# Peptides against a protein of PDB entry 3C2G: the designs that were tried, part 54

Target 1, 209 residues: chain A of PDB entry 3C2G
Amino acid sequence: IRTFDLLGLLLHDSDAIDGFVRSDGVGAITTVVQYPNNDLIRAGCKLLLQVSDAKALAKTPLENILPFLLRLIEIHPDDEVIYSGTGFLSNVVAHKQHVKDIAIRSNAIFLLHTIISKYPRLDELTDAPKRNRVCEIICNCLRTLNNFLMMWIPTPNGETKTAGPNEKQQVCKFIEIDILKKLMSCLSCEGMDTPGLLELRSTILRSFI

## One batch from the design tools (peptide; made by RFdiffusion4, then SolubleMPNN)

Design b2_p15_1_s1 (from b2_p15_1, 9 letters changed)
Fold by OpenDDE base, seed 2:
Structure b2_p15_1_s1 (fold): chain B 209 residues (1-209), chain A 15 residues (1-15)
Amino acid sequence: as target 1 above (209 residues)
Amino acid sequence: PVKSTESEDFLKKYL
């Protein structure tokens, strides 16, 4: 706990974050969060989120790290872990095709749907901190999905990857009425990235409909 | 931490 808090306090500079990642800092964190200590898992996942935009992640082997993190956020009951993990996932897949490919092979699209599905509608949450955290988790999932969908948008220059039939089917689940109701409930939350949510709708429509 | 989204960069590149 204290070590991750100290690292979080020291990692305010982008070069320091990049240096930590170059030194296998992500691998070190993922090793530590394998211990059955919820405070350690929470602190470790928060630190992952803090370094998730590091340029050095483009050169970091994620073949073992990313499937482990996906399994953690699938099974862990703590919303703070889910928030940090989905935040890390959204940032780490951005602009990194090879990382997207690892995540997709590890069933990340379906996992994002599962995460959104497990939470109630935000209007059913009376506790404002809990409601806001659930909103942020859903937005992290949607941002991750949008980052995946960007690779399947036709470019004017004709080089577009085609989504496989399984990926298409999994993406189509996000347009189910119950999912859409949850997404719409997020638009009513203060301080939410409303543009990002509306953009996902546009991206899904352009890519698959 | 900065939230990474590709859509902003895509829009800047193609629009």
Scores: peptide ipSAE 0.200, ipTM 0.828, DockQ to the pose 0.655
Fold by OpenDDE base, seed 1:
Structure b2_p15_1_s1 (fold): chain B 209 residues (1-209), chain A 15 residues (1-15)
Amino acid sequence: as target 1 above (209 residues)
Amino acid sequence: PVKSTESEDFLKKYL
């Protein structure tokens, strides 16, 4: 716990973050979060989020790390773990096709839908901090999905990867009325990036045109 | 961390 807090305080510099990642810091965190301690898992996942934009992640082998993190998010009911883990996932898959492929093979699309589906409607949450955290989690899930969908948008060169039938079916679940209602409820949250959420919605809709 | 939205960069590059 305190070690991750100390690392979090030191990781305000982008070169320090990149140095940590180059030294297998992500692997070290994933080793530590295997201990059955919720506070340790929270702190480790928060540190993963803090380093999730590191350039060195493009050179980090994630074949074992990413499936482990996805499983951790799947089994942990902790909002802080889910928030940090989905935040990390959204950033780590960005601009990295090979990382997207690992995540998708590890059933990430279905997991994102499952996460959103398990949370109540934001209108049912009276506690503002809890409501905002749930909204942020939903946004992280949708941003991750958006980053996946980018790989199936036709480029000006006419070359595009086609989504497999399973991926397409899983993406179609995000247009369910309950998911759309949750997305709309996020647009009403104070301090949320409403333009970003509208963009996510637009990309999801474009995937069906 | 900065939230990485690939769409912003993709849209700027291709649209």
Scores: peptide ipSAE 0.275, ipTM 0.853, DockQ to the pose 0.660
Fold by OpenDDE base, seed 5:
Structure b2_p15_1_s1 (fold): chain B 209 residues (1-209), chain A 15 residues (1-15)
Amino acid sequence: as target 1 above (209 residues)
Amino acid sequence: PVKSTESEDFLKKYL
């Protein structure tokens, strides 16, 4: 706990974050969060989120790390762990095809749907901090999905990867009325990037046209 | 951390 807090305080510089990641810092965190301590898991996942935009992640082997994190956010009930884990996932897959491939093989698309499905409608949440955190989690899931969808959009000059039948079926679950209602409920949250959320919605809907 | 959304970059690159 204190060590992760200290690392979080030291990692204010992008070069320091990149240095930590190059030294297998992500592997070190994932090793430590294997212990069944909720405070340790929370602190470790928060630190993962803090380093999730590091350039060095493009060269980090994630074949063992990413499936472990996906399993962690699948089974862990803590919103702070889910927030940090989905935030990490959204950033780590961005602009990294090989990481997207690992995540998709590890059933990430279905997991994102499962996470959104587990939460109530935001209009049913009376506690504003809880409502905002749930909205942020949903946004992290949708951003991650959007980053996956980008790999299947035809480019004018490129070989387009086609989504497999399973991936298509899993993506189709996000147009279910209950998912759309939850997405719409996020637009009412204070302090949210409403323009960004509307863009994510538009991209998801365009992927079905 | 910076939020990484590829849609903005894709739209800027291809549109």
Scores: peptide ipSAE 0.152, ipTM 0.803, DockQ to the pose 0.675
Fold by OpenDDE base, seed 3:
Structure b2_p15_1_s1 (fold): chain B 209 residues (1-209), chain A 15 residues (1-15)
Amino acid sequence: as target 1 above (209 residues)
Amino acid sequence: PVKSTESEDFLKKYL
């Protein structure tokens, strides 16, 4: 705990963050969050989020790390862990095809749907901090999905990766009425990336219709 | 951290 707090205080510089990641800092965090301590898990996942935009992640082996994180955010009950984990996931898959491939093979698309499905409608949440956190989690999931979908959009040059039948089926679940209602509820939240939600809708339509 | 999205870069590159 104290070590992660110290790292969180020191890792405000982009070069320090990149140096930490180059020194297998992500591997170190993922080792520590395997211990059954919720405060440690929360602090570790928050630190993962803080380093999630590091350039050094493009050179970091994630074959063991990413499936572990996906399992953690599948089972952990703490919204702060889910927020940090989905935030990390959204950033780490961005512009990294090999990381997308690891995530997709690890059933990430289905997991994102499961996470969104787990939360109630935002209109049912009277506590504003809780509502905002849930909305942020949903947005992290949708941003992650959008980053996946970018690889299946037809390019003008006709070079397109085709989604497999399973991936296509899993993506189609995000256009279910209950999911769409949750997305619409997120659009009404103050400070939300409304453009990102509209963009996801546009991307789904362009990728599969 | 900055939220990483690919869509802006995709749009700039292909559209």
Scores: peptide ipSAE 0.202, ipTM 0.833, DockQ to the pose 0.616

Design b2_p15_1_s2 (from b2_p15_1, 9 letters changed)
Fold by OpenDDE base, seed 4:
Structure b2_p15_1_s2 (fold): chain B 209 residues (1-209), chain A 15 residues (1-15)
Amino acid sequence: as target 1 above (209 residues)
Amino acid sequence: PKYSTESEDFLKEYL
């Protein structure tokens, strides 16, 4: 706990974050969070989120790290772990086809659906901090999904990959009425970037047309 | 951290 807090306090600039990542800092965190301590897991996942936008991640092998993190999110029903983990996932897959492939092979799309499906509608949450955290988790899941969908959109100068049958089926689950209702409930959250959420929703829905 | 959304970059490139 204290070590991760200390690292979080030291990693305020992009160069320090990149230095940490280049020194296998992500691997070190994932090794430490294998211990069955909830506070340690929370702190480790938060630190992962803090370094998730590092440029050095593009050169980091994630073949062992990413499946482990996905499993961690799956088995720990902790909002802080899920928030940090889905936030990390959204950033680490962005603009990195190799990382997307690892995540998808590790059942990431289905996991994102499972996460959203397990949370209540925001309208049912009276506690504002809890409601906001759940909204952020849903946004992280949708952002991650959107980043996956972008790889299947034809670009004039890009190689277009086709989604496999399993991936298509998993993506189609996000248009279920219960998922859409939960997404719509996020628009009612105070202090949220409603325009950004609407844009994200629109992009996801357009990917099904 | 800043969140990365590829669709935002895509829209900026094509718009």
Scores: peptide ipSAE 0.372, ipTM 0.828, DockQ to the pose 0.685
Fold by OpenDDE base, seed 2:
Structure b2_p15_1_s2 (fold): chain B 209 residues (1-209), chain A 15 residues (1-15)
Amino acid sequence: as target 1 above (209 residues)
Amino acid sequence: PKYSTESEDFLKEYL
């Protein structure tokens, strides 16, 4: 626990983060969070989030790490674990087709839907810190989905990959009225990146037209 | 931490 806190303090710049990632720091964290200690799991997932935008992740093999993290998010009811894990997922799949492929094969799209479906509407949450955390989780899930959807949007000069039938079916679940209501509820949350959420909405809608 | 959104990056490049 204290070790991850110390690492979080030391990893305050991009060069230190890249150095940690190049030294298999992500693998080290995922090894440590296999122990059944909730505080350790929270701290480890938070550290994963902190290094999730590292350039060195493009060279990190994630074939074993990513399925493990997805399983961890699936089985843990802890909002802090889910927040950090979905945040990490959103960043690690961004601009990395091979990582998207690993995540999709590991049922990431379905998991994102399950996570969003689990949480109540934000208007039902009276506790502001809880409401904000739930909103952030939903945003992380939607950002991750958006990053997946981008690979299926036709580009003027590129070969467009087509989503498989299973992926299409899983993506179609995000146009359910309850999911759309939750997305819209996040737009009213104070301190949220409203422009970013509006863009997510636009991309999702475009993907279904 | 920074979050990466590919759509935002796409818009910055093409719009």
Scores: peptide ipSAE 0.374, ipTM 0.827, DockQ to the pose 0.623
Fold by OpenDDE base, seed 5:
Structure b2_p15_1_s2 (fold): chain B 209 residues (1-209), chain A 15 residues (1-15)
Amino acid sequence: as target 1 above (209 residues)
Amino acid sequence: PKYSTESEDFLKEYL
């Protein structure tokens, strides 16, 4: 715990973060969080989030790391773990087709749907800190999904990848009425920042134009 | 951390 907090305090500049990632820092964190300690898992996932925007991640092998993280999020119903993990996921897949492919093969789209499905509507949460955290998680999920959807949008200058039938089916689950109600509840909450929902909406609209 | 959303970059590049 204190070691990850200390690392977080030392990793305030982008060069230090990038240096940590180049030194297999992500692999080191994932090794540490394999121990069954919830506080350690929380701290490790938070540190993953903190380094998730590092440019060096594009050169980091994630074939073993990413499936492990996805499983960790699946089996640990801790809001802080889910927040940090989905935040990391959203950033690590961004602009990295190879990483998207690993995540999708590891059932990431379904996992994102599962996460949203398990949370109540935000309007049902009276505790502001809890509501804010749940909103952030949903936003992280939607941002991740949006980043996946972008790979299937036709571009004038390139061959567009086609989503497989399974991926299409999983994406279609996000337009189920119960999911839509939860997403709409994010927009109805005053003071809630829901950029992921707005971006997802924009991406869906563009995909059908 | 800074969050990355590819839709923003897509709009800047293609629109």
Scores: peptide ipSAE 0.372, ipTM 0.830, DockQ to the pose 0.652
Fold by OpenDDE base, seed 1:
Structure b2_p15_1_s2 (fold): chain B 209 residues (1-209), chain A 15 residues (1-15)
Amino acid sequence: as target 1 above (209 residues)
Amino acid sequence: PKYSTESEDFLKEYL
């Protein structure tokens, strides 16, 4: 815990973050979070989120790291782990086709749906901190999904990847009425980027038209 | 951290 807190304090600038990532810092974190300590796992995932926008991630091999993180999120019933992990996922797949491919092969789309599905409706949450955290998790999931969807949008040059039938079916689950209600409930959260959420929703809906 | 959304980045680049 203290070591990750110290690293989080020291990694306050982009050069330090990039240096940490170039030194296999992501691999080091993933090694440490293999120990069955909830506080350690939380701290490690938070540190992953803090370095998730590093430029050096484009040169980091994620073939083993990303499937491990996805599994960790799947099996760990902790909002802080899920928040940090989905935030990391959203950033690490952005603008990185090879990372998207790894994530999709590791059933990331289905996992994102599972995460959203397991949370109650936000209107049923009376605790404001819990409600806000759940909103943020849903936003992270949708941002990640949106980044996946962008790879299937036709380019002006007419070249586009086509989503496989399984991927298309999994994406279609995000337009289920219960999911849409949860998305709409996020718009009522104070301090949330509501324009961003509306854009994400629009992109999801347009992907099927 | 700064979150990256490709749609937002696309709009900023092309609009």
Scores: peptide ipSAE 0.376, ipTM 0.830, DockQ to the pose 0.572

Design b2_p15_1_s3 (from b2_p15_1, 9 letters changed)
Fold by OpenDDE base, seed 3:
Structure b2_p15_1_s3 (fold): chain B 209 residues (1-209), chain A 15 residues (1-15)
Amino acid sequence: as target 1 above (209 residues)
Amino acid sequence: PRKSTESEDFLKEFS
């Protein structure tokens, strides 16, 4: 815990973050968070989020790390762990087809749906800090979905993949009416990732209409 | 950290 606190203070610039990742820092974090300590898990996942935009992640093997993280957020009901984990996931899959493939094979789309579904309607949350955290989690999940969906949209200059039966099933469950309502609710929340949510709306229309 | 998406416009806004 003390080590993660120190790292959180030191890893405040992009070069330090990238150096940490190049030295297998992500692997080190995932090793440490395997110990059953909630505070350690929170700190480790927060650190993962902090390094989630590192350029060195493109060269980091994630075949074991990503399924582990997905399992971690599946079994922990901790909003802070879920926030950090979904944030990491959304960033790490961006522009990395091989990472998207690992995530999808590991049932990421369904898991993200499950995460969103477990939270109440934002209108039922009167505590502003709690409401904001829930909204941020939902936004992370929806942004991740957008990153997945984009690979199935035909581009004028690019090859597009066709979603397989498994992917189609997961996506169909994801974009149910309850999720769409939550998307709309998040769009009305102050300080949320509105651009990303609007992009998802456009992506859904382009993908399915 | 930055939020990463497939959209170039999004990356520009949050870079």
Scores: peptide ipSAE 0.227, ipTM 0.738, DockQ to the pose 0.391
Fold by OpenDDE base, seed 4:
Structure b2_p15_1_s3 (fold): chain B 209 residues (1-209), chain A 15 residues (1-15)
Amino acid sequence: as target 1 above (209 residues)
Amino acid sequence: PRKSTESEDFLKEFS
């Protein structure tokens, strides 16, 4: 725990973060959080979030790491772990097709659905700190979905992929009526990342029309 | 950390 806190205090710039990642820092964290200690897991996931936008992740083998992290998020009901983990996931899949492939094969889209489904609507939460955390988690999940969906939309550079059967199945389950209602609730909630949510709405329309 | 999205980079590349 103290080690992760110390690392968080030391990693203040992009070069330091990138150096940590190049030195298999993500692998080291995932090894440590295999121990059954909730505080350790929370601290480790927070550190993962802190390094989640590192450019060196594009060169990091994530074939074993990412499925483990997805499983960790799946089995751990801690909101702080889920917040950090979904934030990490959203960033790590961005602009990295090989990572998207690993995530999707590991049932990431359905996991995101499961996470959103377990939380109440934001308008039903009277406790502001809890509401804000739930909001952030849902936004992380929806942003991750947007990052996945964008790869199936043709771009001017000609880069596009066709969703396979597995992807289609996961997406269909994700965009059920309850999830869409929660998306709309988020859009109506004050202080939300409305632009990101509007982007997802646009992406969904472009993907399915 | 920065929130990474595909659309943000797309807009940067083509703006």
Scores: peptide ipSAE 0.243, ipTM 0.745, DockQ to the pose 0.531
Fold by OpenDDE base, seed 1:
Structure b2_p15_1_s3 (fold): chain B 209 residues (1-209), chain A 15 residues (1-15)
Amino acid sequence: as target 1 above (209 residues)
Amino acid sequence: PRKSTESEDFLKEFS
């Protein structure tokens, strides 16, 4: 725990972050968080989030790491873990088709839907810190979905990947009325990733029109 | 960390 905090304090520059990632730092974190200690898991996932935008991740094998993280998020009912984990997921899949493929094969889309669905309506959360954290989690999930959906949008040259039957099914479930209501609620929250949410709205429209 | 999206990263790659 304290070691992860120390690393977080040292990793202020991109070169240090890249160095950590190149030295299999992500693998090291995932190994450590296999112990059933909530504080350790929180600290580890927070550190993952801190390095989630590292350029070195493009060269990091994630075939074992990403499914493990998805499983961790699935089974751990901790908002801090879910926040950090979904934040990591959203960043790590960005501009990395191979990582997107791993995530989708590991049912990431369905997991994201499950995460959003388990939280109450934001209007029912009177505690502002809790409401904000929930909104941030939902935003992370929705931003991740957008990163997936974008690969199925036609490019200017007319080329596009086609979503398979599994992906189509997961996406259709994702856009159910409850999820859309939560999207709209998040758009009304100040200080949230409104640009990302608006982009998702646009992407959804382009995907189904 | 920065929040990464396909559109944002695309713009950065070609900037």
Scores: peptide ipSAE 0.232, ipTM 0.745, DockQ to the pose 0.413
Fold by OpenDDE base, seed 5:
Order: C-alpha cells, then structure tokens, then sequence
Structure b2_p15_1_s3 (fold): chain B 209 residues (1-209), chain A 15 residues (1-15)
C-alpha cells in the first residue's frame, strides 16, 4: 500500500510514468493485486489509473492483464476500485485497436453496462461525494463505450471495422433507455467529463443514422 | 491523468 502511494507520488512526470510502464510496471501492479487485500487492490488500481495514459501502453502486452482487471472490477463492489479500473480501461483502450479487441472479447461492454446498472439514479444520492463518485464511474464507463463505438463509425477516407455479432449484442444491451437516462443525468452534474458525455451522445446519434 | 477520448486525439493528429 505505502509502496503504491510512494510510486504515485513519484510518477508525476510523464516520462517517469512511461518509463514505469516500459519496465512492465502494469504487470507488476496486476501481480500484486492478485492477493485478496482490499486496501492493496484500491492502491494498485489507483496506480493503474495514474499510469493509464502512458504512451508505452501501446507496446505493452495486455492479453492477460486486461481480462484480469475486468474480472477484478466485476467481482469488487468497491467504488474506488471501480472508479480506478474503469478509468484505466477507458484510457488504455483509446487509440489502440488491439486493446479494444481484447476488451471486447472479454465482454467489457457488457461489464460496463452491468456497472452502470447497479448504481441508483443520481437524484437518489443525497451525499454529494458519493453522487460525484458514482457520476465519475458512469462517465468512465460511457467514455469507454464511446471509444468502442468510434471503431464502427464510417470515416470518409478509411475502411471501418464492422461490429461483429458479439459486439452488436453488447451494444444493444448497453444503449437501453435506463442507460440513456443516466447519461442525461450525468450531463447535469457539475465538474464531470461533460465533453466525453457529449461525444458519446454524438456518437450514438451517428451510429443510428 | 489525462482522460483520453478518440475524438480529441483524432483532432490533434490531424491538426
């Protein structure tokens, strides 16, 4: 725990973060969090989030790491773990088709739907810190979805990947009315990733035109 | 950490 906290403090520079990732830092974290200690898992996932935007992740083998993280998020009801894990997922799949493919094969889209569906309506949360954290989690999930959906939007100058049957099924489940309501609810929350939510709204509209 | 979206980086790549 203290080691992860220290690493988080030291990894304030983008080059240092990239160096950590190149040295298999993500693999090291995922190895450590395999032990069932909630505090350790929280700290490890937070550190994952902190390094989630590293350029070196494009060259990091994630075939084993990503499914493990998805499982971790699935089985832990901890908001901090879910927040960090979904944040990591969103960033790690961005601009990396091979990582998106791993995530989708591991049912990431459905998992994200499950996460969002487990949380109450934001209007029912009277505690502001809790409401904000829930909104952030939902935003992470929705931003991740946007990153997936963008793969299937035709571009004027390029061949776009067509969604397979598995992807289509996961997306269909995700875009149910309750999810859309939560999207709109999150847009009303101050200090949230409103640009990302607006991007998703645009992406959804484009996907149905 | 930076929040990465496809559209934001797309705009940067083509700017």
Amino acid sequence: as target 1 above (209 residues)
Amino acid sequence: PRKSTESEDFLKEFS
Scores: peptide ipSAE 0.237, ipTM 0.747, DockQ to the pose 0.484

Design b2_p15_1_s4 (from b2_p15_1, 10 letters changed)
Fold by OpenDDE base, seed 1:
Structure b2_p15_1_s4 (fold): chain B 209 residues (1-209), chain A 15 residues (1-15)
Amino acid sequence: as target 1 above (209 residues)
Amino acid sequence: MKKSTEYEDFLKKYL
């Protein structure tokens, strides 16, 4: 715990973060969070989020790390773990087709839907810190989904990957009325990236036209 | 942390 907090305090610049990642720092964290200690898991996932935008991650093998993290998020009913893990996922898949492919093969689309489905509507949350954290989680899930959907948007050159039938069916679940209501409730939260959520809504709708 | 979205970067590149 204290070691991850100290590492998070030392990793202030991009070069230090990239150095940590190149030294298998992500693998080291994922090894440590296998220990069944919730505080350790929280601290480790928070540190993963802190390094999730590292350029060195493009050269890091994620075939074992990403499925493990997805499983950790699936089984841990902890908002801080889910927040950090979905934040990591959203950042690590960005601009990395091979990482998107690993995540999708690891059932990430269905997991994102499951996460959003398990949370109450934001209007039912009276505690502002809890409401804000839930909104951030939903936004992380939706940003990750947007990064997946971008693979299936035709490029100006006419090259498009087609989503498989299973992926299309999983994406269709995000237009369910309860999911759309949760998305709309996030747009009403102060201090949220409202433009990004509107863009995602547009991207989701365009993926079905 | 600046959350990276490929969509924002796509928009910045093509709009």
Scores: peptide ipSAE 0.022, ipTM 0.539, DockQ to the pose 0.614
Fold by OpenDDE base, seed 2:
Structure b2_p15_1_s4 (fold): chain B 209 residues (1-209), chain A 15 residues (1-15)
Amino acid sequence: as target 1 above (209 residues)
Amino acid sequence: MKKSTEYEDFLKKYL
């Protein structure tokens, strides 16, 4: 715990973060969060989020890390773990086709739907910190989905990957009325990037046209 | 830190 907090204070610049990632820092964190200690898991997932946009992650093997993190998010009923883990996932899959493929084959699309489905409507949450955290989690899930959907949008060069039948079926669950209501409820949260949520909505809708 | 989306980066490039 204290070590991850200290590391989080030291990893304040991109070069330090890249140095940590090059030194297998992500693998070290994922090893430590296997201990059944909630505070350790929270601190480790928070540190993962802090390094999740590191350029060095493009050279880091994630074949063992991503399935583990997805399983951790699936089984751990902690908003801070889910927030950090979905945040890490959204950043790590961005611009990395091979990482998207690892996440998708590890049932990430279904997990994202499951996460969004488990949370109440934001209008039912009276506690502002809880409501904001839930909104951030939903946004992380939708952002991750958007990064997956981008693989199946035609590029100007005419290259398109086609989603498999299972992926298509899993994506179709995001047009369920309850999911769309939760997306719309995030637009009313203070301090949220409303333009970004509207872009996510547009991408989701375009993926079904 | 603002989380990156590939689509946000795409839009910033083409808009």
Scores: peptide ipSAE 0.022, ipTM 0.549, DockQ to the pose 0.540
Fold by OpenDDE base, seed 5:
Structure b2_p15_1_s4 (fold): chain B 209 residues (1-209), chain A 15 residues (1-15)
Amino acid sequence: as target 1 above (209 residues)
Amino acid sequence: MKKSTEYEDFLKKYL
């Protein structure tokens, strides 16, 4: 626990973060969070989130790491773990086709839907810190989905990856009325990037036109 | 934490 907090305090700049990732720091964290200690899991997932935008992640083998993290988020009911883990997922798949493919094969689209489906509507949450955290989680899920959808948008040169039938069916679940209502409730959340949420909504809707 | 808006980058590059 204190080691991850101290390490998080040393990782202030992009070069230090990139150096940590090049030294298999992500593998080290994922090894430590295998222990059944909630505080350790929270601290480890928070540190993963802190390094999740590192350029060195493009050279890190994630074939074993990413499925493990997805399983951890699936089984752990802790909002802080889910926040950090979905934040990590959204950043790590960005601009990395091979990582997107690993995540999709690891049932990430279904997991994102499951996470959003389990949370109440934000209007049902009276506690502002809890409401804000749930909104951030939903936004992380939708951002991750958006990063997946970008693979299936035609490029100007006519090259397009096609989503498989299972992926298409899983993506279609995000246009369910309940999911759309939860997305709309995030637009009323204070301190949220409302423009970014509107862009995410537009991308999701455009994937079905 | 840089929010990677791959969508913003896609829009800037292709639209």
Scores: peptide ipSAE 0.029, ipTM 0.585, DockQ to the pose 0.642
Fold by OpenDDE base, seed 3:
Structure b2_p15_1_s4 (fold): chain B 209 residues (1-209), chain A 15 residues (1-15)
Amino acid sequence: as target 1 above (209 residues)
Amino acid sequence: MKKSTEYEDFLKKYL
């Protein structure tokens, strides 16, 4: 715990973060968070989030790391772990087709739906810190979904990947009325990435129309 | 987190 907190304080610049990632720092964190300690898992996932936009991640093998993290998010009830893990996922899949493919094969689309489905409506949450954290989690899930949907949008050059039938069926669950109500509740939350939610809406419409 | 959305970059590239 104290080591991850100290490491997080030392990793304050992009060069230090890139140096840590190049030294297999992500693999080291994922090894340590296999120990069944909730505080250690929380601290490790927070550190993963802090380094999740590092340029060096483009050269990091994620074939073993990403399925493990997805499983950790699936089974862990802690909002801080889910926040950090979904934040990491959303960043690490961005601009990386091979990482998107690993995530999708690891049932990430279904997991994102499960996470959004687990939380109550934001208007039912009276505690402002809890409401804000839940909204951030939902937005991380939606941003990740948007990054997946971008693979199946026609490029101006006519190159399109087609989603498989299972992926299409899993994506269709995000247009269910209860999911859409949760999305709309996030749009009404102060300080949220309203542009990102409107972007997802546009991407969904372009993917199905 | 620097949120560069892949879609913002897509929009900047193609619009």
Scores: peptide ipSAE 0.021, ipTM 0.540, DockQ to the pose 0.527

